# Peptides against a protein of PDB entry 4Y8H: the designs that were tried, part 119

Target 1, 222 residues: chain A of PDB entry 4Y8H
Amino acid sequence: TTIVGVKFNNGVVIAADTRSTQGPIVADKNCAKLHRISPKIWCAGAGTAADTEAVTQLIGSNIELHSLYTSREPRVVSALQMLKQHLFKYQGHIGAYLIVAGVDPTGSHLFSIHAHGSTDVGYYLSLGSGSLAAMAVLESHWKQDLTKEEAIKLASDAIQAGIWNDLGSGSNVDVCVMEIGKDAEYLRNYLTPNVREEKQKSYKFPRGTTAVLKESIVNICD

## One batch from the design tools (peptide; made by RFdiffusion4, then SolubleMPNN)

Design b2_p29_5_s1 (from b2_p29_5, 19 letters changed)
Fold by OpenDDE base, seed 3:
Structure b2_p29_5_s1 (fold): chain B 222 residues (1-222), chain A 29 residues (1-29)
Amino acid sequence: as target 1 above (222 residues)
Amino acid sequence: GGFIDLEKERRRREEEEERRRREEELKEE
């Protein structure tokens, strides 16, 4: 998994790869890792996809109710606090890490949450197994006053670096753009690398040859 | 929010980047 967040002049971008791995197997090549908490607050999640989705849905529902009760737009910090409390309460059961980002009446925000409940603040963040490769791109190319387009490109380039350097990351890149004064733009499959499906020529194996397509993704955890 | 046609949005961005490059080239002249 590779997830990133990038602040720009008027908002924040988050991006994620779409590969889901279950052990040595790529289970889903188009798994959504970006989750909507509210219209203008999104998170990128890693860990057990089902747990991350369930948590973000629960927090989303609570934030919506709170927003209705207070007649105020949801705050990113409120989402952060609720997520942090939930992850801390279930510490050790949910091996999830999140990037939480959004826009609210106080501006644009970018946070990360670790499974142990620590939180970081930054102008750019990366998490996941491809995070080191992604961070190298971010550190090299991030500057103040990025445009929306520059931030989307930087986030997508960082995810691609993670994809190229991590077997646990890959497939397409999803992007969510949260700009102040605008609706969130969810860009599903923003980068669809033309997987030239090399049409594996259906070698008609003669009767009796089990085509074991061993896609062994050997996670060499060195 | 409507599903942005990603291919249409990609083309729009490529056109906007190309326009920006042309505007930068015109400022350097």
Scores: peptide ipSAE 0.000, ipTM 0.296, DockQ to the pose 0.012; fails the geometry check
Fold by OpenDDE base, seed 4:
Structure b2_p29_5_s1 (fold): chain B 222 residues (1-222), chain A 29 residues (1-29)
Amino acid sequence: as target 1 above (222 residues)
Amino acid sequence: GGFIDLEKERRRREEEEERRRREEELKEE
């Protein structure tokens, strides 16, 4: 799994590798997903899918209540603090890591939270098994004053590098763009693997092959 | 919820890029 965040001139982009979410197959314990905390604050979560979803929902509800109580737009740093406090309570038993990003009255923000409660700040971040490969792309191509489009591309390229490193088949990338003065844009399946047309080779198994298990009961009469 | 249909957004971007290319070609003539 790989999650990334990239700051651009007027906001922040986050992206996640969502490969683990598409199949009827066993919910791989390691899912990366984008979650809404508030209209302008999103996170990319990776680790135990149930934990990341539960945490983000809880924090989302608390941020909403706090915003209503204070009559203030929610701040990314408030979400960060609440997430950090919650993750810390579980003393690292939550194998979850998060990128928290958004826009608020103070500007655009990008943070990461590790399972042990450490936080990082940067213009670009990557977490997950593919994070090193993703970071190599980010470090090589990040520049000041990225456009929205350049930031989306860079985030996507970084995720793809992470996917390639994990030897995973297929690239499914979700993207969320948070731009100052605009609504958040959630781009689901921004990159879909070319659905190889599963040629449903309808293997019409011909009906008739009754595997006659010839039980040769070899009666060894003596 | 601002769920943008990616297919529509992709198509819009492709159209905008194509428009920009045409505008750049027209400036070089």
Scores: peptide ipSAE 0.000, ipTM 0.297, DockQ to the pose 0.011; fails the geometry check
Fold by OpenDDE base, seed 2:
Structure b2_p29_5_s1 (fold): chain B 222 residues (1-222), chain A 29 residues (1-29)
Amino acid sequence: as target 1 above (222 residues)
Amino acid sequence: GGFIDLEKERRRREEEEERRRREEELKEE
């Protein structure tokens, strides 16, 4: 499975490989899905579907209650902290990783959470078994000031690279676009297997692409 | 709350790609 997030000039895109849901073949316990936390905050989850869904629903409910109580729009950082705390509480039992993204009054945000509780922040992120292949695409094609359309394409191309790495066939990509000042746009089955794979242009990775500075913020709770 | 119709978004993308191709062709002439 592969999940990705990409920031663009006016928002953030997340995408997930959803192939595990379309076949009679044994629902691999590992599925990637997009989940709504709030209208403008979404996550891409990978791992045990039930655990990811349960966590995201719980956090969504808590954020909604908090938003109602404070009369404030939900913040992505609040969702991140709540998800992180919950994942930490179940550390060792939940093999889930998440990309959390959204827009709020402070702007657009993109984070990842690992099962061991580390969080990353970046302009683009990938997680899952196909994450290395996805990251190679992201590193090669991400630029500052991406348009919405360029970001959707880049996220989709990255997921497809991850899919190809894992199964060598078929693409089913869900996309969620969160743009500042707009409603979130959920693009279910943005790519379906029946869409003739335009021949994956062989992304020739230029040798020597500069190391993306991954800032890992490890909050060690003392 | 917009479930964007995938078909409409595909058409928009195809139209935008076609427009871009036409603009590139017009620059090469």
Scores: peptide ipSAE 0.000, ipTM 0.310, DockQ to the pose 0.011
Fold by OpenDDE base, seed 1:
Structure b2_p29_5_s1 (fold): chain B 222 residues (1-222), chain A 29 residues (1-29)
Amino acid sequence: as target 1 above (222 residues)
Amino acid sequence: GGFIDLEKERRRREEEEERRRREEELKEE
């Protein structure tokens, strides 16, 4: 599994390798998913799907209640603290790691939480079994003042590097974009295995091919 | 590197929050 986060000029992108999520197959302990905590705060979780979902739902509910009570937009740091406290209480049983990202009145934020409860801050982050391969891509191509499109591509390329490292074939990437002053954009199946990516024997990142992937814009505004 | 020192980022956020509070207080006056 691989999860990544990338900051850009006006927001943050998170992405996840979702290959294990498409099959009825057994609760593969190595499932990555994107989860909504609030409209503008999302996380990428990896580990037991049940644990990451339960944690994110609990924190999401508490943040929503707090936001309603205070009449203030929720802060990413508040989500981070609550997630950290929860993961710390369950130390040893939750083999989950998270990337938490979002936009709030203080700007755009990107954090990670490790299973042992440590937290990191970065302009780019990767976690999971493919995280080293993903990080190599991020370190090579991340720059200040990335555009939204450059950040989406970089996050996707990093996930693909992680996928290639772990399984050698197939790409299923979900992406969430959180831009300041805009609604969050969830790009489900930004990359899918059935899109005939020609068996490029050499993972050469082609310069400039923005594959217009099928944007299924799910308006979460129901 | 892509990693930011957590304490430095915390301090920056605290300073931005304090600045914003001061700016809000100055607007309410």
Scores: peptide ipSAE 0.000, ipTM 0.247, DockQ to the pose 0.014

Design b2_p29_5_s2 (from b2_p29_5, 20 letters changed)
Fold by OpenDDE base, seed 5:
Structure b2_p29_5_s2 (fold): chain B 222 residues (1-222), chain A 29 residues (1-29)
Amino acid sequence: as target 1 above (222 residues)
Amino acid sequence: GGFIDEAKRAEEEARRRREEEERRRLELQ
């Protein structure tokens, strides 16, 4: 897995690859690793797929209930605290590593959470087996005052570095953009760099025909 | 009739448990 978060001038972007594995086998080529906690608070998950989904759904439900009871917009720090407390309670027995990002009335936020409940804060973050490859791109190209478009590009370039250099990462790039004063923009399969063109439909040729896969006409100038 | 239905339920429950365990074993490395 490669997951990243990048802050920009007016918000935050998160991105993920779409490979899931079961030991040496690619189990799913189009796994969704971006999860909605609330309309404007999203996370990217690494570790066990079921644990990342279960914990984010549980906290999402609790945040929704809390928002309804308080009549307040959800805060990223509230989601962070609930996730942290939950993961800490299980002391690493839940295989979930998360980048949590969003916008709220206090601004834009980007955090990471490890399976044992430790948390980090930054302007850019990466997690998963592809995190080193992603971080090399982030550290090389991150700057202050990124535009939305520059941040999406940087995040997607960092995920692609994971896809190309990490066997645990692959297939597509998913992106979620959370800009202050806007709705979250979830860009499922924003990039599909490894989509093999559909193998030419097996045309049943009559017996005795040879399939021509590629014809190139080269004009030899005399 | 009841024994065949119980065996089918047990097989379907074992299949659901295997599918849930396989989903739990999906490592997002």
Scores: peptide ipSAE 0.060, ipTM 0.471, DockQ to the pose 0.037; fails the geometry check
Fold by OpenDDE base, seed 2:
Structure b2_p29_5_s2 (fold): chain B 222 residues (1-222), chain A 29 residues (1-29)
Amino acid sequence: as target 1 above (222 residues)
Amino acid sequence: GGFIDEAKRAEEEARRRREEEERRRLELQ
């Protein structure tokens, strides 16, 4: 998985790849890793798919209830606190790593949460097995006062770096844009890079060629 | 009619449980 978040001048973008794996096998090429907590608060999940979905649904339901009772728009910090408390309670037994982002009456926010409940804040973040490749792109090209379009491009370029450099990342790029004063824009399959499946070099050995991979002569002494 | 509907529900629940268990085994690397 490669997930990223990027702040821009008027909001925040999150992006994710769409590959899911089961050990060395690609299980799904089009897995959704972006989850809606509220209309203007979204997260990207890495780790165990079920754990990321379960925690985000639970917090989403609780935030919706809280918003209804208070007649207030949900705050990203409230989502962060609830997620943090939940993950901390399970002390890493939940394999969920999250980028949480959104807009609220206090502005735009971007956070990360690790499985044990630690949190980071930044203008750009990456998580997952492709996070190092993504971070290299983010660190090289992030600047203050990004436009929406520049932030979408930067986030998508960072995800693509993960896709190209990480076997656990791949397929499509999903994007969610949360701009102040607008509805959230969820761009499912924003990029569908034709990743040339590296044709597994089917060594078509000619019919009748036995590849001797290892010859071990074991002297069986009588 | 009732037995066929119960069997279909049981198959749908068993399918849903298998799909949920498979989904639990998906690693989002």
Scores: peptide ipSAE 0.029, ipTM 0.421, DockQ to the pose 0.022; fails the geometry check
Fold by OpenDDE base, seed 4:
Parts: C-alpha cells; sequence; structure tokens
Structure b2_p29_5_s2 (fold): chain B 222 residues (1-222), chain A 29 residues (1-29)
C-alpha cells in the first residue's frame, strides 16, 4: 500500500493506490483505501483491510451521532482522538495505519495514526510499504502555499512512485480533496496508469511481421 | 434430511469463516 496526505493553501488532499495483496498474490486490483469518516473528514488506510475498514466505520458512526446530537460540524481532531484511543486500547492488535485528513470550522488538518495509537502531524505524510518511495517525491516537491491542483498532482505523483517501486502497491490512484468551504471531492480512479488501453484491434499480423509505429525519413545529406 | 441440512450449515459456516479469514488476510501492505 501507498497512502499519502498533502496540505494545500485552502485544504488537504489524500490519495491511495488500489492494490490489495494476500502474501505474494495480488488479491484485488481496485481496492478502495479511502474511507469517509464524515462528509468533510476522510482517511486513507494501510495494514489489515478488515481492521482499517472496521475502525473507520466505527469512528465514522460515532462522529455522525455526535454531530447530530451537537448540531455541529465534526472536528478532525475529534475523529483523531477517537481513533487514537481505540487503537491505543488494542495496543497494535488492530493492524490499522491511517492518514486522517479533513476540513472543519477550525481549518484544514492532516494527521497520521499508527496501529499502537501514536499520532503525527505534518504538511505532507505517507504510510504503507510504498511510503519511502512516496516520501521521496513529497520531500522533493512539497512547498508552502500549494494550490489545489499542485497538491493533487503531488499526491498522485507520490502514489505513482509507490506503484512503480513497491510490490505491495499498484493499479490505480484514488484521490480525495477536502477544501475549506466546499464539499469533499472523492476522485475514485483519478489515475488508471495500468489500464491497458483496450489493445487496439489486435491486428493479427502474420507471424514474423513487426509493427512499424512511425517511420520518419531524415535526409542526412543536407 | 436433518443431517444433510446440518452438514450444509456446517460447511457454509466453515466457508464463511474461511472467507472472513481470507478477508482478514487481505493485507493492505
Amino acid sequence: as target 1 above (222 residues)
Amino acid sequence: GGFIDEAKRAEEEARRRREEEERRRLELQ
């Protein structure tokens, strides 16, 4: 897995690859690793698929109930605290590594949570087996005052670095954009780099024919 | 009839448990 988060001038972007694995086997090529906690609070999960889904659903349900009861938009820090307390209680028995991001009336936020309940804060974060490849891109290209478009590009480039360099990462790039004052934009399969274009009509060239894609005659004798 | 239904239920429960274990073994590495 490769998951990333990137803050930009007016919000936060998270992104993920779509490969799931069972040991050395690719189980699913189009797994969804971005989860909605609330309309404007999303997370990306690495580790055990069942644990990441279960914990995010549990906190999502509790945040929804809390939001309904208080008649207030949920806070990212509230979701973070609930996730942290839950993971800490289970002391790493829940194999969930999360990037939690969102917007609320206090602004835009980006956090990570490890399976043992430790939390980090940053302007850019990566987790999963592809995290080192992603972080190399993030560290090289992150700057202050990123635009939304620059942040989406940076996040997607970081995920692609994981896809290309990590065996645990692959297939597509999913993106979720959370901008202050807007609805969240969930961009499922934002990039599909491994979609083999429908093989252009297999011109069954006779055995022994090499397809010439382009011929350019350059006159060398001027 | 009852023994076949119990065997089918046990097989279906064993299948569900295997499918749940396989889903739990989905590592988002």
Scores: peptide ipSAE 0.096, ipTM 0.479, DockQ to the pose 0.036; fails the geometry check
Fold by OpenDDE base, seed 1:
Structure b2_p29_5_s2 (fold): chain B 222 residues (1-222), chain A 29 residues (1-29)
Amino acid sequence: as target 1 above (222 residues)
Amino acid sequence: GGFIDEAKRAEEEARRRREEEERRRLELQ
């Protein structure tokens, strides 16, 4: 998985790849990793697909009830606190790593949450197995006062770096844009990069050489 | 009629449980 968040001048963007895996096998090429907590608060999930979905739905339901009770728009920090408390209660038994982002009456927010309930704050964040490849792009191209369009491009370029460099990431790029004073814009399959299998460079090897077509290093975690 | 409907419900519930277990085994690395 590669998930990212990027703040821009008037909001926040989150993005994700769409590959799911079962060990060495690609289970789904078009998995949705962006989840709505509330209309203007979204998250991207890495780790166990069921755990990320279940946690985000639970917090989403509780945030909705709280919003109805208070007659107030939900705050990103409230969602963060609820997610943090839930993950902390389970002490890493829930395999969920989240980027949480949104807009509320206090502005735009971007956070990450690890499975043990630790939280980070930043102008840009990446998580998942592709996070290092994504972070290399983010660190190279992030600047203050990004436009919406620049932030979407940067987030998308960072996800594509994960797709191309991480075996756990792949297929499409999903994007969600949360701009202050606007509705959230969920861009499912914003990019569908044709993974043309790199045409095996026809290396003319000398007669008697066997071409290794694919080497996969499977880390069998015991 | 009732036994066939119970068997179908049990099979559908067993299918849902298997699909949920398979979904739980999906790792988003």
Scores: peptide ipSAE 0.081, ipTM 0.490, DockQ to the pose 0.025; fails the geometry check

Design b2_p29_5_s3 (from b2_p29_5, 18 letters changed)
Fold by OpenDDE base, seed 4:
Structure b2_p29_5_s3 (fold): chain B 222 residues (1-222), chain A 29 residues (1-29)
Amino acid sequence: as target 1 above (222 residues)
Amino acid sequence: GGFIDTEKLEEARRREEEERRERERRERE
């Protein structure tokens, strides 16, 4: 799995490798997903899928309640602190790492949280098994005053490098863009692996073969 | 939820790539 964050001139981009969520493939316990904490604060989570989702939902609910109580827009640093406290409380039980990013009245922010509760700050970040390959791309191509489009491309290229390092196969990349003064833009499947249309080789099944294609697509969408 | 149409981003990317190619051509001339 690979997650990245990239600051640009007017905001921040986060991206995640979502391979583990596509198809009947046994939900790899380790998936990367983008999660909404608030309208303008998102995180990229990797590690145990259930843990990451539970943490982000809890923090999202708490941030919403806090925002309502204070009549203030949520702050990225508040989300960071709450996430850090939660991860620290469950230290050793939660194998999750997060990139937290967003925009608030103080500007654009990009942070990372490691499973042991340490935090980092930067203009670009990568975490996960492909993080070294992703970081190599980021370090090579990041510059000051990136445009939104340049940042999206850079984040996507970094994720792809991480994916190639891990599996050498096509990958699904989700992207979220948080720009100052705008609504967050969630780009689902920004890069889809070219589904090589398996050329349905017209397997001319000989006349007597009952193709029992029981496609039970059990959409377990809870 | 502001789902931005992936098509608009692909168009913006295409335009930026075209502009970059035009700049690279001008720098080589």
Scores: peptide ipSAE 0.012, ipTM 0.382, DockQ to the pose 0.011
Fold by OpenDDE base, seed 3:
Structure b2_p29_5_s3 (fold): chain B 222 residues (1-222), chain A 29 residues (1-29)
Amino acid sequence: as target 1 above (222 residues)
Amino acid sequence: GGFIDTEKLEEARRREEEERRERERRERE
């Protein structure tokens, strides 16, 4: 699996590959890994597919009920907290990790959740067995003030890097775009790369891409 | 790659929501 999230100037993009594997066997070439929590909050799931789907459906139902009761648009942080609490409660039994993204009245958000309940925030994220190859693309090409189109391209290129470098990733690329002030745009099979032909382009990343050390830019607002 | 700690973002949001509630309270008095 390869899943990514990318923030852009007016929203957030998530993307995923569509390969499902059971051990060494490709079980499904067109598995959906992007899940709707609410109209403007989506997640990309990796790990045990059944657990990921069950968790996201449960949280989606609870958020919908809460939104109806409060007459307020759901917040991404509320989805994050509910997912985190659920994953923590079932410690070790749920092998799911997620990228959670969306837009709400407070802006655009991008988070990741690990199976043990830890959470990360970033402008770009990658998870899954292809995440290292995806992250190399993201780190090389991400910049501030990306357009929607640049973010979709970057996310898709990152997923493709995962597909080419990871046997557990492959087939098609799904994309979901969440832009402030718009409805979410789910692009099923946005790319359908014919994996058979391009095995030959070993993009040897030049050896000189220095591992950019995690600079935590904490903007301390004075 | 701007990795921001989730705890710091949640704390910043709590502060903004408290400041907004205090402003709304002062405008009603």
Scores: peptide ipSAE 0.000, ipTM 0.252, DockQ to the pose 0.017
Fold by OpenDDE base, seed 5:
Parts: structure tokens; C-alpha cells; sequence
Structure b2_p29_5_s3 (fold): chain B 222 residues (1-222), chain A 29 residues (1-29)
């Protein structure tokens, strides 16, 4: 698994590989690892796909209820706290790590949570078995005041580095963009890197034609 | 409907940027 978060000038991007592995076995080649907590707060999860989804749904429901009771927009820090408390309570049973990101009235936020309850804050983060390769890309190419497009590219490049260096990472890249003042944009299969045959050493990112396959703007207006 | 109003988010951002600028002004004074 490789998951990445990148802050940009007006928001935050998260990205994940699409491969789910159960041990040495690829369970799903196109599993969604990005989960919506609220319309503008998303997480990238690793662990058992079922556990991450169940946790994020529970927290999402609680945040929605809390938002209704307080008449306040959901805060990323509230999601972080609830996730941290839940993961800590089940310490040792839930081997999950998360990147939590979003926009709220206080701005754009990017956090990570480890199963042991530690949290990190940063402008860019990577987690998972491919995280070292992803981090090398992030550290090399991250700059202050990234544009949305530069951040999407950087996040995608970092995930691809993770995919190529980690057999447990996916073949495709999912992206979620959370920009201040806009709806969240979920880009499923944003990149389908051609499985380069094993041997080619050169990280020439194929100039993949971005087949934007499905913009599902889930207008949750019902 | 707990929809994050994008307008409220922009307004809150503007207020926070103003508050941050006011804090930075006070710390420099």
C-alpha cells in the first residue's frame, strides 16, 4: 500500500494506490482506499480495507450528527480526534494507518494517524509499504505554493514511485482534491500506469494520457 | 442539512486570514 497527502496553495490532495493485498496475495486490483468522512474531509486508509471503511463510516456518521447538533461545519481536527480515539481504543487489533485531510472554516489540513495513536502534521505525508519511495519523490519535488495541478501531479508521481518499488502497492492511482471554496473532487483511476515490465530501471513516467474516466461529482444534495 | 456551505468556508477563511494578519501585526508590535 502507498498513500500520500500533499498540501497546495488553496487546499489539499490525497492519493492512494488501488491494489488491496491480503498478505502476499493481491485481493483486489482496483480497491478504493480513499474514503469520505464528510463532503470536504477525506481519508486514505491502509490496513484491512473492511476495517478502514467501517471506521471511516462510523466517524463520518458521528461527525454528521455532531455537525447537526452544533450547527457547525465539520472540522478536520474533530475527525482526527475521533479517529485517533477509535484507533487507540482498539490498539493492536486494528493495524490501520490513515492520512486524514480536508478543508474546513479554519483552512486546509493534512494529518497522519498511526495505529499506536501517534499523529503527524505536515505539508506532505506518505504512509504504507511504498512510503519510502513516495517520500523520496515528495522531498525532491515539493515546494511551497504548489498549484492544484502541481500537487495532483506530485501526489500521483509519489504513488507511482511506491507502486514500482513495492509489490504490495496498486497498479492505479486514485486522487481526491479538497480545495477551499469548492466541492471535493474525487478522481478514480486518475492514472493507470502501464505495468512496466520488471526490467526498465529508468523512472521515465510514461506521459500517460490522463484518461479522466469518471468524474463522479457526487453532489450529495439529496 | 449539514452541507458545508462553500460561501461560509470562504468567509471563515477570510476571517481567519484577517485574524492571523492581526496576530502577526500584534507580535511585531
Amino acid sequence: as target 1 above (222 residues)
Amino acid sequence: GGFIDTEKLEEARRREEEERRERERRERE
Scores: peptide ipSAE 0.000, ipTM 0.258, DockQ to the pose 0.012
Fold by OpenDDE base, seed 2:
Structure b2_p29_5_s3 (fold): chain B 222 residues (1-222), chain A 29 residues (1-29)
Amino acid sequence: as target 1 above (222 residues)
Amino acid sequence: GGFIDTEKLEEARRREEEERRERERRERE
């Protein structure tokens, strides 16, 4: 499985490998799916489908209630904190990792949450078994001031790299675009196996050590 | 949330790629 997030000039894109949803292929218990937390905040979940869905639904309900009570648009950081707290309570029992992304009045945001409760912040992120292959694509092609279309393409290319690494076969990619000032755009099956395999141009990874600014915020709860 | 038709996104991508190629041509001239 592979999930990715990519920030662009006016928002954020998340994408997921949805192979587990197609055909009699051995339903690896690990599926990646996109989940709506709020209209403008989405999550890419990887791990047990049941755990990720249950967590995201619970947080979505709580955020909706909080938004109604405060008359404020939901904040991505609020969703992040709630998800982190919930995952931390079930540490060791939930093998789920998440990418949380969205837009709010403070801007566009992209975070990841690991099963052990650590969070990462970045302009691009990848998680899952194909995450290294995806990250190689992201590191090679991410630039500042990406357009929406460039970000969608980059996210899709990264997922495809992850898919190729895991199974060597084509798969479906779901994409969600969250742009500031617009409604979220969910692109189901953005890539389908029937979309003619444009020859995967062998991305020659330029050996350039791009300094990935990984800020890991480890909140050690005493 | 609007479902974006994949066709519209492909058209937008083609247009952006064409515009980029036209800019690159103009920068070489």
Scores: peptide ipSAE 0.008, ipTM 0.345, DockQ to the pose 0.011

